# Designs tried in a protein design run: peptides against a protein of PDB entry 5OK6. Part 38

Target 1, 215 residues: chain A of PDB entry 5OK6
Amino acid sequence: ELPGLDSQWRQIENGESGRERPLRAGESWFLVEKHWYKQWEAYVQGGDQDSSTFPGCINNATLFQDEINWRLKEGLVEGEDYVLLPAAAWHYLVSWYGLEHGQPPIERKVIELPNIQKVEVYPVELLLVRHNDLGKSHTVQFSHTDSIGLVLRTARERFLVEPQEDTRLWAKNSEGSLDRLYDTHITVLDAALETGQLIIMETRKKDGTWPSAQL

## One batch from the design tools (peptide; aimed at target 1 L134 G176 I200 Q214)

Design b2_p21_3_s3 (made by RFdiffusion4, then SolubleMPNN; from b2_p21_3, 6 letters changed)
Fold by OpenDDE base, seed 1:
Structure b2_p21_3_s3 (fold): chain B 215 residues (1-215), chain A 21 residues (1-21)
Amino acid sequence: as target 1 above (215 residues)
Amino acid sequence: MERIDLSWEEIEATFAEVAKE
C-alpha cells in the first residue's frame, strides 16, 4: 500500500534521512533515473493519488549501456541524468512503486576523498594481467580510494600466486610505457589509474631476477 | 618511480620471450 503523498515526499526529500541527507563514507546510495524521479515529484506534489502523473515502476533503462553486465553509460551527470538516494529512500521507492522487471538496482558507495565525501558512481575497472600472459586479463573493479596494495593482493589472489612468490605491479600508460606502482600505500586515485588501464603483475623469477630486467 | 619507456610492442615481445624460459 502506498503511503500518503505528503508522507512520501517527506520521507524521500527529508534532509535528515532523505535525498539531502549528509553523505557518510561506506554508505550505499542508489541512482534513480532523473525523469522518473521528476515524475514522482510531480505526482506527490499534485496531491491526487489517482492522478495521471503516477510514475509507475522505477525504470533506469536509460542509465545502462548494456543489459548483460548492467554497466552504466559513461558521462552521466548527477541532477541531469540521475538522482542519488540513500539506501532507505531507495528501498521505500522500490517498495512503493517497484523496480522494472529484470533491472538491478544501481548501488554505489560513498567514498572519502581528501576534502569531500562523494558517491562513487564510476569506480575504476582495471585489467589485471600477468607479465607472462599479457593476453589474459581479469577485469576487476576498485574504488579510487583503494590502495595499490589491495590491487596487488587482488591480482595475487586472481592469479593464484603462492605466498612465497614475490610480485609487483606495473601500470601501462596510454603511450605504451610502463610505470612501476612502487608505493603500495597510495590509492588508485593517487596513482592516477583509469578505467580500462592494464595493470601487469610481475612475478619474480626463481633465480631472484625480475622479468622486467630484460627490458 | 621506475619507468620503462620502450614501445608496448617491444615490451610484449620481451615478456613473451621471458615466458618461454
Scores: peptide ipSAE 0.509, ipTM 0.941, DockQ to the pose 0.942
OpenDDE base, seeds 2, 3, 4, 5: peptide ipSAE 0.506, 0.500, 0.509, 0.490; ipTM 0.940, 0.939, 0.941, 0.937

Design b2_p21_3_s4 (made by RFdiffusion4, then SolubleMPNN; from b2_p21_3, 7 letters changed)
Fold by OpenDDE base, seed 3:
Structure b2_p21_3_s4 (fold): chain B 215 residues (1-215), chain A 21 residues (1-21)
Amino acid sequence: as target 1 above (215 residues)
Amino acid sequence: MEVIKKSWEEIEKTFKEVAKE
């Protein structure tokens, strides 16, 4: 059963717990297609439960580039293409109106940047490879706020590197040369790593030499 | 920042050669 229109508005648009709620790092927020949300706003503001402005089920289809991997289109803009709702508000709307059949929620995390909190709509997808098998990439998603150390650990885990094996990372730069990611404490953002960038995990040889020493 | 200023082709070739050892 749908709550009263005024109740819906207050729950979703409440400045303390709704759409305008302060962002907190680590929290989940959800994308809602802008047109649907505006239609919902008009519906609840109209004061007529039986209005022809009923928004129907949430449909984020226009935000997706594909319905296989459910990847977002590039270049979506908050306030233009979508609105962000905290998890509670999202779940209320889904409970009241439903979500388009087969369509997954678009969940994203709040991240802490040096001066702002933001919902990270586009995490970084890196192509992880081993130095000895550059042709076999593994795509892994990282937050901009993730450390290079996490990238390295993730690469080691993905490639089943033994704990005693020493490894380090190189990023293929725009010139096709290699930048060593020597500082594992800086973030993906600080290292200026981008989606689609090739990251090479180099494993130290048994003789104690690095393969890259031959470069 | 440590940078290896080699062509990607050379990098690939070298790593392939090293991988054979």
Scores: peptide ipSAE 0.513, ipTM 0.938, DockQ to the pose 0.913
OpenDDE base, seeds 1, 2, 4, 5: peptide ipSAE 0.496, 0.505, 0.508, 0.498; ipTM 0.936, 0.937, 0.938, 0.936; seeds 1, 5 fail the geometry check

Design b2_p21_4 (made by RFdiffusion4)
Pose (drawn by RFdiffusion4):
Structure b2_p21_4 (pose): chain A 215 residues (1-215), chain P 21 residues (1-21)
Amino acid sequence: as target 1 above (215 residues)
Amino acid sequence: TEEEEEEDEWWKEQLETDLAS
């Protein structure tokens, strides 16, 4: 059952429960298409529960590239294309109005940058492959703030690399050559990795030589 | 091994093709 209009307003907009909730690293926020949010706002501020301004189910279809991979469209601007809600507010809105059938929520996380916290709406999507098959990829989203060491550990896990196997990473650049990702302590941002980039994990041979020594 | 040599050669050729593109 729907809460009253003022109750909905307090839950979604105010304090710890709503949009005013402070940004804390690691917390989840969700994207809501702006038109739907504005319609909900007009409804809850209108004083009439029976109004035709009732927004209906949340539908973020215009925010997605397609329904095959459900990727968020690039180039979206907060306040123009979408509004961010903390996880609790999103949960409440979905429980009240529903979410379009078959459509996934768009969940993003708060990250720490040198002097600010922000929701990372566009993390870096990397294609992780082993050197022996460049077409067999695990597509994984990493934060700009994740380390290259995390990228390596993730690639190892995704490919079920055994503990005794030694592995290291390369990145294929826009020129079609390879840049060695030497330092596992730096971040994806420091390494200037971009969405869609192919990250190649090579495995050391049993004799101690590396496949890349042949390049 | 023979299989390792074939994999190294294949990878090298693939990278040369990608660079030439």

Design b2_p21_4_s1 (made by RFdiffusion4, then SolubleMPNN; from b2_p21_4, 15 letters changed)
Fold by OpenDDE base, seed 5:
Structure b2_p21_4_s1 (fold): chain B 215 residues (1-215), chain A 21 residues (1-21)
Amino acid sequence: as target 1 above (215 residues)
Amino acid sequence: SAEDRAEEEAFRAELERLAAA
């Protein structure tokens, strides 16, 4: 059941639990297409529940590049293309108006960067491969705040590497050369890893030598 | 070590070759 228009406005736009609430690392926020949101604002501000300004179901179609993987279009800008709502506010709107059939929510996480929190709208997608089978990649999404250690662990898991096997990572840089990712404690951001970048997992041989030693 | 660097460079070159193919 739809609450009163004033109640809707207060629930969604307030500074404590609504759109204006402080960002907290690890929390989920959701994207709402800007035009829909503006129509909703006009509707609830109009004070007439029977108004022709009724926004209908939430439809984020214009934010998606494709309806297969539901990837966002590149270059979307907060306040221009979409607004961000905390989980509670998002769920209220979905409950009141619905979400377009078959369309997934656009959930994103708040990340902690030096001196700032932000909603990470565009996490990094890396192409993980093994050194001995470069043709078989696993695309995996990471936060910019994830460690290289997590990337390595994820690669090991995806390739079913046994715990006793030693592994290390290489990144293909923009020049086409490979950079060794020595420090596993730095972040994806610190390592300047980018979406679509090839990450190669090298596995140590049973004899204790690295594949590199054969050259 | 210097030896480790040489091995790394050789491996890098090989992987680059393979990645370019």
Scores: peptide ipSAE 0.106, ipTM 0.717, DockQ to the pose 0.131
OpenDDE base, seeds 1, 2, 3, 4: peptide ipSAE 0.064, 0.071, 0.053, 0.073; ipTM 0.678, 0.653, 0.698, 0.702; seed 3 fails the geometry check

Design b2_p21_4_s2 (made by RFdiffusion4, then SolubleMPNN; from b2_p21_4, 13 letters changed)
Fold by OpenDDE base, seed 2:
Structure b2_p21_4_s2 (fold): chain B 215 residues (1-215), chain A 21 residues (1-21)
Amino acid sequence: as target 1 above (215 residues)
Amino acid sequence: SAEDEAEEEAFREELERLAAQ
């Protein structure tokens, strides 16, 4: 059953888990398509539950690039294309109005950047490859706040590298050259890695030499 | 693919460049 219109407004906008709640690192937030949200605002502000302004089910279809992988469209802007809600507020709206059948929630995490918390709407998608098989990529998502060490560990796991095998990463830069990722303690952001960027895992040879050093 | 082959060649050339340093 739908709560009273004033109660809905207070819960979503001004509640302990309202839209204006401070961001906290590691928390989940959800995207809601802007037009639906504005329709909901109009409905609850209108004061008539029987009004023609009823928003219906949440429908984020316009935010998706595809309905197979449910990837977001590029270049979406907060406040223009979508609003961000904390998990509790999202779950209230879904409970009250429903979500379009078959459509997944758009969940994102708050990350800690230098001097700011932000909902990371677009994690970095890297193309992981092996130095000896560049044609076989694995696309993996990383946070901008993830370390290069995590990228390396993830690559090792995806390629089933044995613990005794030594590996290192190279990134293909915008000039087409390879930059070695020497420092594994810096973040994906600090390394300026971008979505679609090729990351090459080099495996040390059994003779103790690196493939890149023997050419 | 032709793109994969071009990327492999570019990597090889870059590895060769790196090894020459």
Scores: peptide ipSAE 0.032, ipTM 0.624, DockQ to the pose 0.124
OpenDDE base, seeds 1, 3, 4, 5: peptide ipSAE 0.072, 0.037, 0.030, 0.086; ipTM 0.677, 0.666, 0.629, 0.688; seeds 1, 3, 4, 5 fail the geometry check

Design b2_p21_4_s3 (made by RFdiffusion4, then SolubleMPNN; from b2_p21_4, 13 letters changed)
Fold by OpenDDE base, seed 5:
Structure b2_p21_4_s3 (fold): chain B 215 residues (1-215), chain A 21 residues (1-21)
Amino acid sequence: as target 1 above (215 residues)
Amino acid sequence: SAEDEEEEARFKKELEELRAA
């Protein structure tokens, strides 16, 4: 049974635990499609539980680019296309109204940038390859706050590189040139890496030479 | 460094050649 309409409003819209609560790094937030959310607001504000304004199940279908990989559409805007709810508020709404059958929740993490906390709606998807086999890629998602060192470690793990093998990264830029990622302590954001960007892992040869240095 | 720039230039060339093969 649904809680009272006033209780629903207070649980979801409050500034301490609801939609307006402060962001904290590492916390999970969830996207809710804006039209559904507005219909819910109208329903709970209307004061009639049996009204024709009942929102039904949460349906985020319009936020997805596809129903195979459940990728978000590009260019979605908070407050226009979706609202963000903290995990507790999301779970309440799902418990009360349900989520559309087969549709995954859109969970995102709060990240800490130098001057702001933000829900990272669009993490960076990188195409990881080896220098000697450009045809075999691993697509891996990274936060903008992840270090290049993490990208390198992830690439090494995905390609089963042994600990004694030395590796370094190159990024393919928009001009088609390869830029070496020298500093592994900078973030994905600092390196200006973008979704769909090709990242090439170069492995040092057994003779101690780099593939790049033998040309 | 000048060595790093030379390494980048060489690596770019090799990757272009690898793509053309």
Scores: peptide ipSAE 0.242, ipTM 0.834, DockQ to the pose 0.120
OpenDDE base, seeds 1, 2, 3, 4: peptide ipSAE 0.035, 0.062, 0.188, 0.036; ipTM 0.644, 0.660, 0.762, 0.624

Design b2_p21_4_s4 (made by RFdiffusion4, then SolubleMPNN; from b2_p21_4, 17 letters changed)
Fold by OpenDDE base, seed 5:
Structure b2_p21_4_s4 (fold): chain B 215 residues (1-215), chain A 21 residues (1-21)
Amino acid sequence: as target 1 above (215 residues)
Amino acid sequence: SAEDAAEEAAFAAALAELAAA
């Protein structure tokens, strides 16, 4: 059974635990399609539980570019296409109204940037490959705040590199050449890595030389 | 080694392919 309309409004919109609460790094937030949310607002503000303005189940279909990988459309804008809710508020709405059959929740994390906290709606998807086999890629999602060191460790793990093997990363740049990622302490953002970018893991030879040294 | 030489050649070929794309 649905709680009272005023109770719903207070639970979702409040500034302490609802939509307007402060962002905290590492916490999960969820996207809700804007039109559904506006209909919900109208419903609860109307004061009639039997109103024809009942929003029905949450339907985020318009936010997805496909129903196979459930990737978001590019260029979505907060406040225009979707609203962001903290986990508790999202779970309340789902419990009250349900989620469209087959749709996954759109969960995103709060990240801390140098001057701002934000929900990272669009993490970076990198194509990880080995220097000697460019045809076999692993697509891996990273936060803009993740270090190049994490990208390297992830690549090593995906390619089952032994601990004694030494590896380093190259990024394919916009000119089609390779730039070596020397500093592993900088972030994905600092390195200006972008979704769809090819990242090549080079493995050091047994003689201690690098394959690229002969290029 | 022959393996090392093959890896070097593969890397060189990979770079050439990337540059041509």
Scores: peptide ipSAE 0.045, ipTM 0.705, DockQ to the pose 0.698
OpenDDE base, seeds 1, 2, 3, 4: peptide ipSAE 0.043, 0.040, 0.044, 0.038; ipTM 0.701, 0.694, 0.701, 0.681; seed 1 fails the geometry check

Design b2_p21_5 (made by RFdiffusion4)
Pose (drawn by RFdiffusion4):
Order: C-alpha cells, then sequence, then structure tokens
Structure b2_p21_5 (pose): chain A 215 residues (1-215), chain P 21 residues (1-21)
C-alpha cells in the first residue's frame, strides 16, 4: 500500500533516508530517469493522491544503450537525464510504484577522490583476456580508484588461474600496441585505462620464460 | 619460431580490433 504523499516526500527527499543523505565511500546510489522523478515530485507535492500525475512504475528504459547488455548510455548528466537516490530511497520507490518488468536497477557506488566524494556513475569497463585467446573475455567494471593489483587478482579469479601460475598484465592501446602494466599499487585512473580496453594477462611458461619475450 | 609467434600474435590483435568495429 502506498504511503501518504507527505510521508513519501519525507522518505525520498530528506535526512538520512533520502536525497540529502551524505555521500559515504562504498555506499550504493541508484539512477532514476529525470522525467519519472519530476512526475513523482509533481504528484507528491500536488496534494491529491488520486491525481493523474501519479507516475506509475519506474521505467529507466531511456537511460540504457540497449536491452542486450543493459549498459548505461554514455554522456548522461546528473540533474538533466537522471537523478541519484540512495539505496533506501530507491528501495522504497520500487516498493511503492514497481520497476518496469525485466529491467535491471542501475546501481553505482560512492568513491573517494582527493578532496571530494562522488557517485562513480561511469566506472571503467575492462575486457580481461588470457594471452592465448584474445577473444575470450570477461568484461568487468572497475572503479577508477581500484588498483592494478585488484585488476590482476580479478583476472586470475575469473579465469580460474591456479596458485602456482605466474601472471602479469598488459593493456592494448589505441595504436594497437601493448603497454605493460608494471605497478600493481597504482590505480586504474593512474594507469589511464579507459572503458572497453583490452587487458591481456599472460602466464609464465614452466621453464620460467614469458610468452611476451617473443614479441 | 619467435618471429612466427610475434606475427601471429599481432594478427590476432588486428582481428580483435576488427571484431570490435
Amino acid sequence: as target 1 above (215 residues)
Amino acid sequence: EEEAYREHFWEELEEWDEEQS
């Protein structure tokens, strides 16, 4: 059952429960298409529960590239294309109005940057492959703030690399050559990695030589 | 053997770029 209009407003807009909730690293926020949010706002501020301004189910279809991979469209601007809600507010809104059938929520996380916290709406999507098959990829979203060491550990896990196998990473650049990702302590941002980039994990041979020594 | 491996590897990268286009 729907809460009253003022109750909905308090839950979604105010304090710890709503949009005013402070940004804390690691917390989840969700994207809501702006038109739907404005329609919900007009409804809850209108004083009439029976109004035709009732927004209906949340539908973020215009925010997605397609329904094959459900990727968020690039180039979206907060306040123009979408509004961010903390996880609790999103949960409440979905429980009240429903979410379009078959459509995934758009969940993003708060990250720490040198002097600010922000929701990372566009993390870096990396294609992780082993050197022996450059077409067999695990597509994984990493934060700009994740370390290269995390990228390596993730690649190892995704490919079930055994503990005794030694592995290291390369990045294929826009010129079609390879840049060695030497330092595992720096971040994806420091390494200037971009979404869609191929990350190649090579495995050391049993004799101690590396496949890349042949390049 | 090293030359044949290098050439084959760079061809695989080229083919990958074509698939991404």

Design b2_p21_5_s1 (made by RFdiffusion4, then SolubleMPNN; from b2_p21_5, 12 letters changed)
Fold by OpenDDE base, seed 4:
Structure b2_p21_5_s1 (fold): chain B 215 residues (1-215), chain A 21 residues (1-21)
Amino acid sequence: as target 1 above (215 residues)
Amino acid sequence: SAEAYRQAFLQRLAELEELQK
């Protein structure tokens, strides 16, 4: 059942879980396609429940580049293409109006950057490969705030590396060369890793030598 | 050397990319 129009407005825009509430690291926020949201605003501000401005089901179709992986289009801009809502507000809207059949919610996390909190709309997608099988990649998403250590651990897990095996990472840089990721404590952001970047996991040999040291 | 290793990887990568064309 739909609440009163004023109640909807207060809940979504001005409530404790409203659109303008402060960002908190680790919290989930959701993207709503801007046209739909503006239609909703017009509807609830109009004061007529039976208005032709009824927004219908939430439809984020235009935000997706594909309906297979449900990846977002590149270059979307907050306030132009979408609005961000806290989880509670999103769930209210979904409960009131529904979400287009088959569409997943676009959930994103608030991350703590050096100077600000931000909803990370575009996490970094890295292509993880092994040094001895460059043709087989695992695409994995990471936050800009994730450590290189987490990238390494994730790579080890995806490639089923045994705990006793030692591994390290290389990144293909923009110049086409390989950079050794020595410091595992820095973040993906600090390492300037980007979506689509190839990350090579090197595994130490049983004799204790690194493959790279033999070349 | 580390450089030789990088070059070897880059070469192999280039070969793979060429095969995928």
Scores: peptide ipSAE 0.080, ipTM 0.715, DockQ to the pose 0.365
OpenDDE base, seeds 1, 2, 3, 5: peptide ipSAE 0.057, 0.033, 0.041, 0.068; ipTM 0.696, 0.658, 0.644, 0.706; seeds 1, 2, 5 fail the geometry check

Design b2_p21_5_s2 (made by RFdiffusion4, then SolubleMPNN; from b2_p21_5, 13 letters changed)
Fold by OpenDDE base, seed 5:
Structure b2_p21_5_s2 (fold): chain B 215 residues (1-215), chain A 21 residues (1-21)
Amino acid sequence: as target 1 above (215 residues)
Amino acid sequence: MAEEYRKAFLKQIEELEEKQK
């Protein structure tokens, strides 16, 4: 049963636990398609539970580019395409109205950036390859706050690199050249890595030389 | 040989990028 319209509004829109509450690193937030949310707002503000403005079940279909991997469309903008709700508010709406059958929730994490907390709607998807086999890539998702060290460790794991093997990373830049990622302590954000960017893991030769020395 | 290696390497990268589009 749906709560009273005023109660719904207070649960979702309040500044303490609702849409306007402060972000906290590590928390889960959820995307709601903007038109649905506006419909809901109109419904609860209208004061008539039997109104034709009833929003129906949450449907985020327009936010997805595919229904296979359930990836978000590129270029979605908060406040225009979607709104962000904290977990509690999201779960309330789902419990009241339901979620379109088969659609997964769009859950995202709050990350800590140097001067602000942000819901990371678009984590970075990197194409990891080995220097000697560029045709075989692993697409791996990273947070902007993840270290280059984590990217390197992940690459080593995906390519089954032995502990004794020495590896380092290169990023292909927009100019088509390679930038070496020397500092493994900086973040993906600091390194300005972007989705779809090619990251090359170079493995040191047994003779102690690097393959890139021939470039 | 070094130049050929570099050229081949860059070509492979370009081909990979085209496939990702």
Scores: peptide ipSAE 0.021, ipTM 0.579, DockQ to the pose 0.751
OpenDDE base, seeds 1, 2, 3, 4: peptide ipSAE 0.016, 0.019, 0.022, 0.024; ipTM 0.366, 0.573, 0.587, 0.608; seeds 3, 4 fail the geometry check

Design b2_p21_5_s3 (made by RFdiffusion4, then SolubleMPNN; from b2_p21_5, 10 letters changed)
Fold by OpenDDE base, seed 2:
Order: sequence, then C-alpha cells, then structure tokens
Structure b2_p21_5_s3 (fold): chain B 215 residues (1-215), chain A 21 residues (1-21)
Amino acid sequence: as target 1 above (215 residues)
Amino acid sequence: MDEEYRKAFLESLEELEEELS
C-alpha cells in the first residue's frame, strides 16, 4: 500500500534521513536507476496518485552489464545514470513499488577517503592465485580503503594457509611486470590495484627460503 | 636474490597470468 504522495517525498528526500542526508562510513546505500527515480519524482510531485505518471516497479536493468553476475556497467555517473539512497529510503521504495522480478538490489558501502566520504560504487575485484597453482583462483572484492594486509589475510584464508606459514603478495602492474607488495599497511587504493588485476600469493618454504629466490 | 632466479620466477608468473586471462 502506497502512502500519500507528500509523505513519500518527505520520507525519501528528507534531509535528515533521506537522499540528501550526510554519508557515514560503513553505511549501506543503494543505487536507483535515474529515469525511474525521475519518474517517481514526477509522480509524487504531481499530487495525483491516480495520474499516468505512476513509475511502476523499480527496474535497474539499464545499470547492469549482465544478468548472470549482475555486474554494473562501467562508467556510470551519479546523478546522470543513478541516484544513491540510504538503506531506509531504498527499502521504503521497494516496499511501495516493488523491485523488478529476479533483479538484485545494488548495495554499496560508504568509505572514508582523505577528507571525504563517498559511496564506493565500484569496489576492486582482485584475482587471487598461488604462485605454484594454476588450477585454483579466487576472485574477491575489496574496498579501495582495505589494506594490502587484508588482501593477504583474505588470500591466506581462501587458500587455507596455516597460521605458521609465511606468505607475501605480488601484483602484475600496468607494464606487465610483477611488483612485490612489500608494505602491507598501504591500501588497495595506495597500491593502485584495479579490478581484474592478478595478485599472486607466494608461500615461504619450510627451510626459510622464498620460491622467488630459488626458481 | 639471484637475478636469474627472479627473472625465472617472474616469467612463470607471467605465464600463469596468460593462462588465467
């Protein structure tokens, strides 16, 4: 059941809890396709609940590049392609209008960057592999604000590395060569890691030597 | 680290990337 048009507008656009409220690190926000949102705005601003401007179900289809993995298209721009809503506002809209059948919500997190918060629409997906295993890979999503240490820990977990084993990471750079990620305290952003980038975990031998020193 | 060993290691990693791409 739809609430009154003015109530909808206030709930979604309210400066304290709506679309324009301040971003807070760690919060979940959701993408809404711009054309749908504009249609909704026209509907609720029109003042007639029986008008032909009814937006129908939320449909973010145009934001996706595929309906298998539900990956977002590259290069989407806030305010042009989509609108960001806080979780509460998103859930209200979904409850009022529904979401296109089978379509997942597009949930993203607020991250803290130097002197600014932003919704991280495009987290980094890294391809994790072991230096000596061609048969196993793990694609894992990371925030730009995650540390290389977290990437390493995640790789260790995915490959079931025992706590006593020592490991380190290598990354294939834009020049096609491999760089060791020596400093585990820098972020994914600082290391300039990109989606699809190959990250190789090297495991130290029991004799204390590294494979890269002996191969 | 011996430069030859490092080179061999990096080459092996590059081959791995090619197979995964």
Scores: peptide ipSAE 0.023, ipTM 0.568, DockQ to the pose 0.299
OpenDDE base, seeds 1, 3, 4, 5: peptide ipSAE 0.009, 0.020, 0.024, 0.023; ipTM 0.399, 0.552, 0.559, 0.561; seed 4 fails the geometry check

Design b2_p21_5_s4 (made by RFdiffusion4, then SolubleMPNN; from b2_p21_5, 11 letters changed)
Fold by OpenDDE base, seed 4:
Order: sequence, then C-alpha cells, then structure tokens
Structure b2_p21_5_s4 (fold): chain B 215 residues (1-215), chain A 21 residues (1-21)
Amino acid sequence: as target 1 above (215 residues)
Amino acid sequence: SAEAYRKAFLERLKQLDELLS
C-alpha cells in the first residue's frame, strides 16, 4: 500500500534515510533512473494520488548497457542520468512502486577516498590472468580503495592457488609493458589501475625461482 | 644477467598478450 504523498516525500527526500543524508563509508546506496525519479517527484508534489503523473514501477533499463551482466553504461552522471538513494529509501520506493521485472537493483558502496566520501558507481574491473595462460581471464570488480594485496588474494582464489605457493602481480601499462606491483599495501587507486587493465599473476616455481627471473 | 632474463620474459609476455588480443 502506498503511503500518503507527503509522507513519501518526507521519507525519501528529507527523512533520516533521505536522499540528502550524509554518506557513510561502507553503506549501500542505489541508483534510480533520473526520469523515473523526476516523475515520482512530480507525482508526490502534485497532491493527487490519482494523477496521471503516477510513475509506475521503477525502471532502470536505460542505465544498463547489457541485460546479461547488468553493467552500467559508461559515462553516466549523477543528477543527470540517475539519482542516488540510501538503502532504506530505495527499499521504500521498491516496496511502494515495484521494480521492473527481471532488473536487479543497482547497488553501490560508499567509499572513503583520502579527502572525500563518495558512492563508487564505477568500481574497477580488472582482467586477472596467469603468467602461463594469458588467454584465460577472470574479470573481477575491485574498489579503488581496495589494496593490491586484496587483488592478489582474489587472483589466488580464482586460480585455486595453494597456500604454500608464492605469487606476485604485474600490470600491463598503457605502453604495453609490464609493471610489477611491488607494494601490496597501496590501493588500486594509488596503483592507477583502470577498468579493463590486464593484471598478470606470476607463480613462483617449485625450485624457488620466479619465471620472470630465470637464469 | 638476471635483469636481461627478466626483460626477455616481460617482452615475451607482451608478445603473447598482443597475439592473444
């Protein structure tokens, strides 16, 4: 059942979990397609529950570039293409109006950068490969705030590396050469890793030598 | 030298990547 229009407005825009609430690191926020949201605003501001401005179910179709992986289109802009809502507000809207059949929610996390909190709409998608099989990749999403150590651990897990095996990472740079990621404590952002970038996991040989340092 | 072998290895990886691209 739909709440009163004024109640909807207060809950979503100005409530404790409203659109303008402060960002908190680690919290989930959700994208709502801008046109739908503006339609909802017009509806609840109109004061007539039977208005022709009824927004219908939430439909984020135009934000997706594909319906297989449900990836977002590139270059979407907050306030132009979508609005961000805290989890509670999103769930209220979904409960009131529904979400288009088959569409997943577009959930994103608040991250804390050195001097700002933001909803990370576009996490970094890295192509993880092994040094001896560059043709087989695992695409994995990472936050810009994730450590290189996490990337390495994730690569180890995806490739089923045994705990006793030593591994290290290389990144293919824009010049096509490979840069070793020595410091595992820096972030993906610090390492300037980008979506689509090839990350090569090198596994130490049983004889204790590295493939890249053979004599 | 170890450096020479490292460079050769990295170059090989680059070549393989280009081939598989």
Scores: peptide ipSAE 0.032, ipTM 0.626, DockQ to the pose 0.263
OpenDDE base, seeds 1, 2, 3, 5: peptide ipSAE 0.020, 0.021, 0.021, 0.006; ipTM 0.528, 0.572, 0.543, 0.361

Design b2_p21_6 (made by RFdiffusion4)
Pose (drawn by RFdiffusion4):
Structure b2_p21_6 (pose): chain A 215 residues (1-215), chain P 21 residues (1-21)
Amino acid sequence: as target 1 above (215 residues)
Amino acid sequence: SAEGQAWREALAATPGFAVYP
């Protein structure tokens, strides 16, 4: 059952429960298509529960590239294309109005940057492959603030690399050559990695030599 | 080696970046 209009407004807009909730690293926020949000706003501010301004189910279809991979469209601007809601507000809105059937939520996380916190709407999607098969990839979203060491550990896990196997990473650049990702302590941002980039994990041979020594 | 050549050919044929719609 729907809460009253003022109750909905308080839950979604205010304090810890709503849009005014402070940004804390690691917390989840969700994207809501702006038109739908504005329609909800007009409805809850209108004083009429029976109004035709009732927004209906949340439908974020215009925010996705397609329904094959459900990627968020690039180039979207907060306040123009979408509004961010904290996880609780999103949950409440979905429980009240529903979410378009078959459509995934768009969940993003708050990250810490030198002097600010922000929701990372566009993390870096990396294609992780082993050197022996450059077409067999695990596509994984990493934060700009994740370390290269995390990228390596993730690649190892995704490919079920055994503990005794030694592995290291390369990145294929826009010129089609390879840059060695030497330092595991720096971040994806420091390494200037970009979405869609191929990250190659090579495995040391049993004799101690590396496949890349042949390049 | 033959293995290194096969890898160089795979690298040349493989895009560095994925293209999305």

Design b2_p21_6_s1 (made by RFdiffusion4, then SolubleMPNN; from b2_p21_6 with Q5E W7M E9Q)
Fold by OpenDDE base, seed 4:
Structure b2_p21_6_s1 (fold): chain B 215 residues (1-215), chain A 21 residues (1-21)
Amino acid sequence: as target 1 above (215 residues)
Amino acid sequence: SAEGEAMRQALAATPGFAVYP
């Protein structure tokens, strides 16, 4: 059942779960397509529940580049293409209006960057491969705030590397060469890793030498 | 070595590969 229009407005815009509440690291926020949200605003501000401005189900279709992987279009801008709602507000809207059939929610996390909290709309998708089997890649999402160490651990897990095997990472740079990721404590952001970038996990040989050392 | 060659290939133009989610 739909709450009163004023109640909806207060709940979503200015409530404890409101759109304008401070970001907190680790929290989930959700994207809502801008036109739908504006339609909702017009509806609840109009004061007539029977208005023709009823927004209908939330429809984020225009935010997706595909309906297979449900990837977001590149270059979407907050306030222009979408609005961000905290989880509670999102769930209210979904409960009131529904979500378009088949569409997944667009959930994103608040991350802590130097001197700012940000909803990470575009996590970094890295292509993880083994140095000796470049034909098999795993696409894995990482936060910009994730450490290179986490990337390495994730790669090891995906490739079922045994604990006794030593591994290290290389990133293929824009010039096509490989940059070794020496410091595993820096973040994906610090390492300037980008979506679609190839990350090569090198495994140490049984003789204790590295394959790359012979190059 | 085969491993060294694989690494050299990695330095070359982007090879074709299968992407797994």
Scores: peptide ipSAE 0.056, ipTM 0.612, DockQ to the pose 0.336
OpenDDE base, seeds 1, 2, 3, 5: peptide ipSAE 0.016, 0.028, 0.037, 0.027; ipTM 0.403, 0.618, 0.659, 0.622

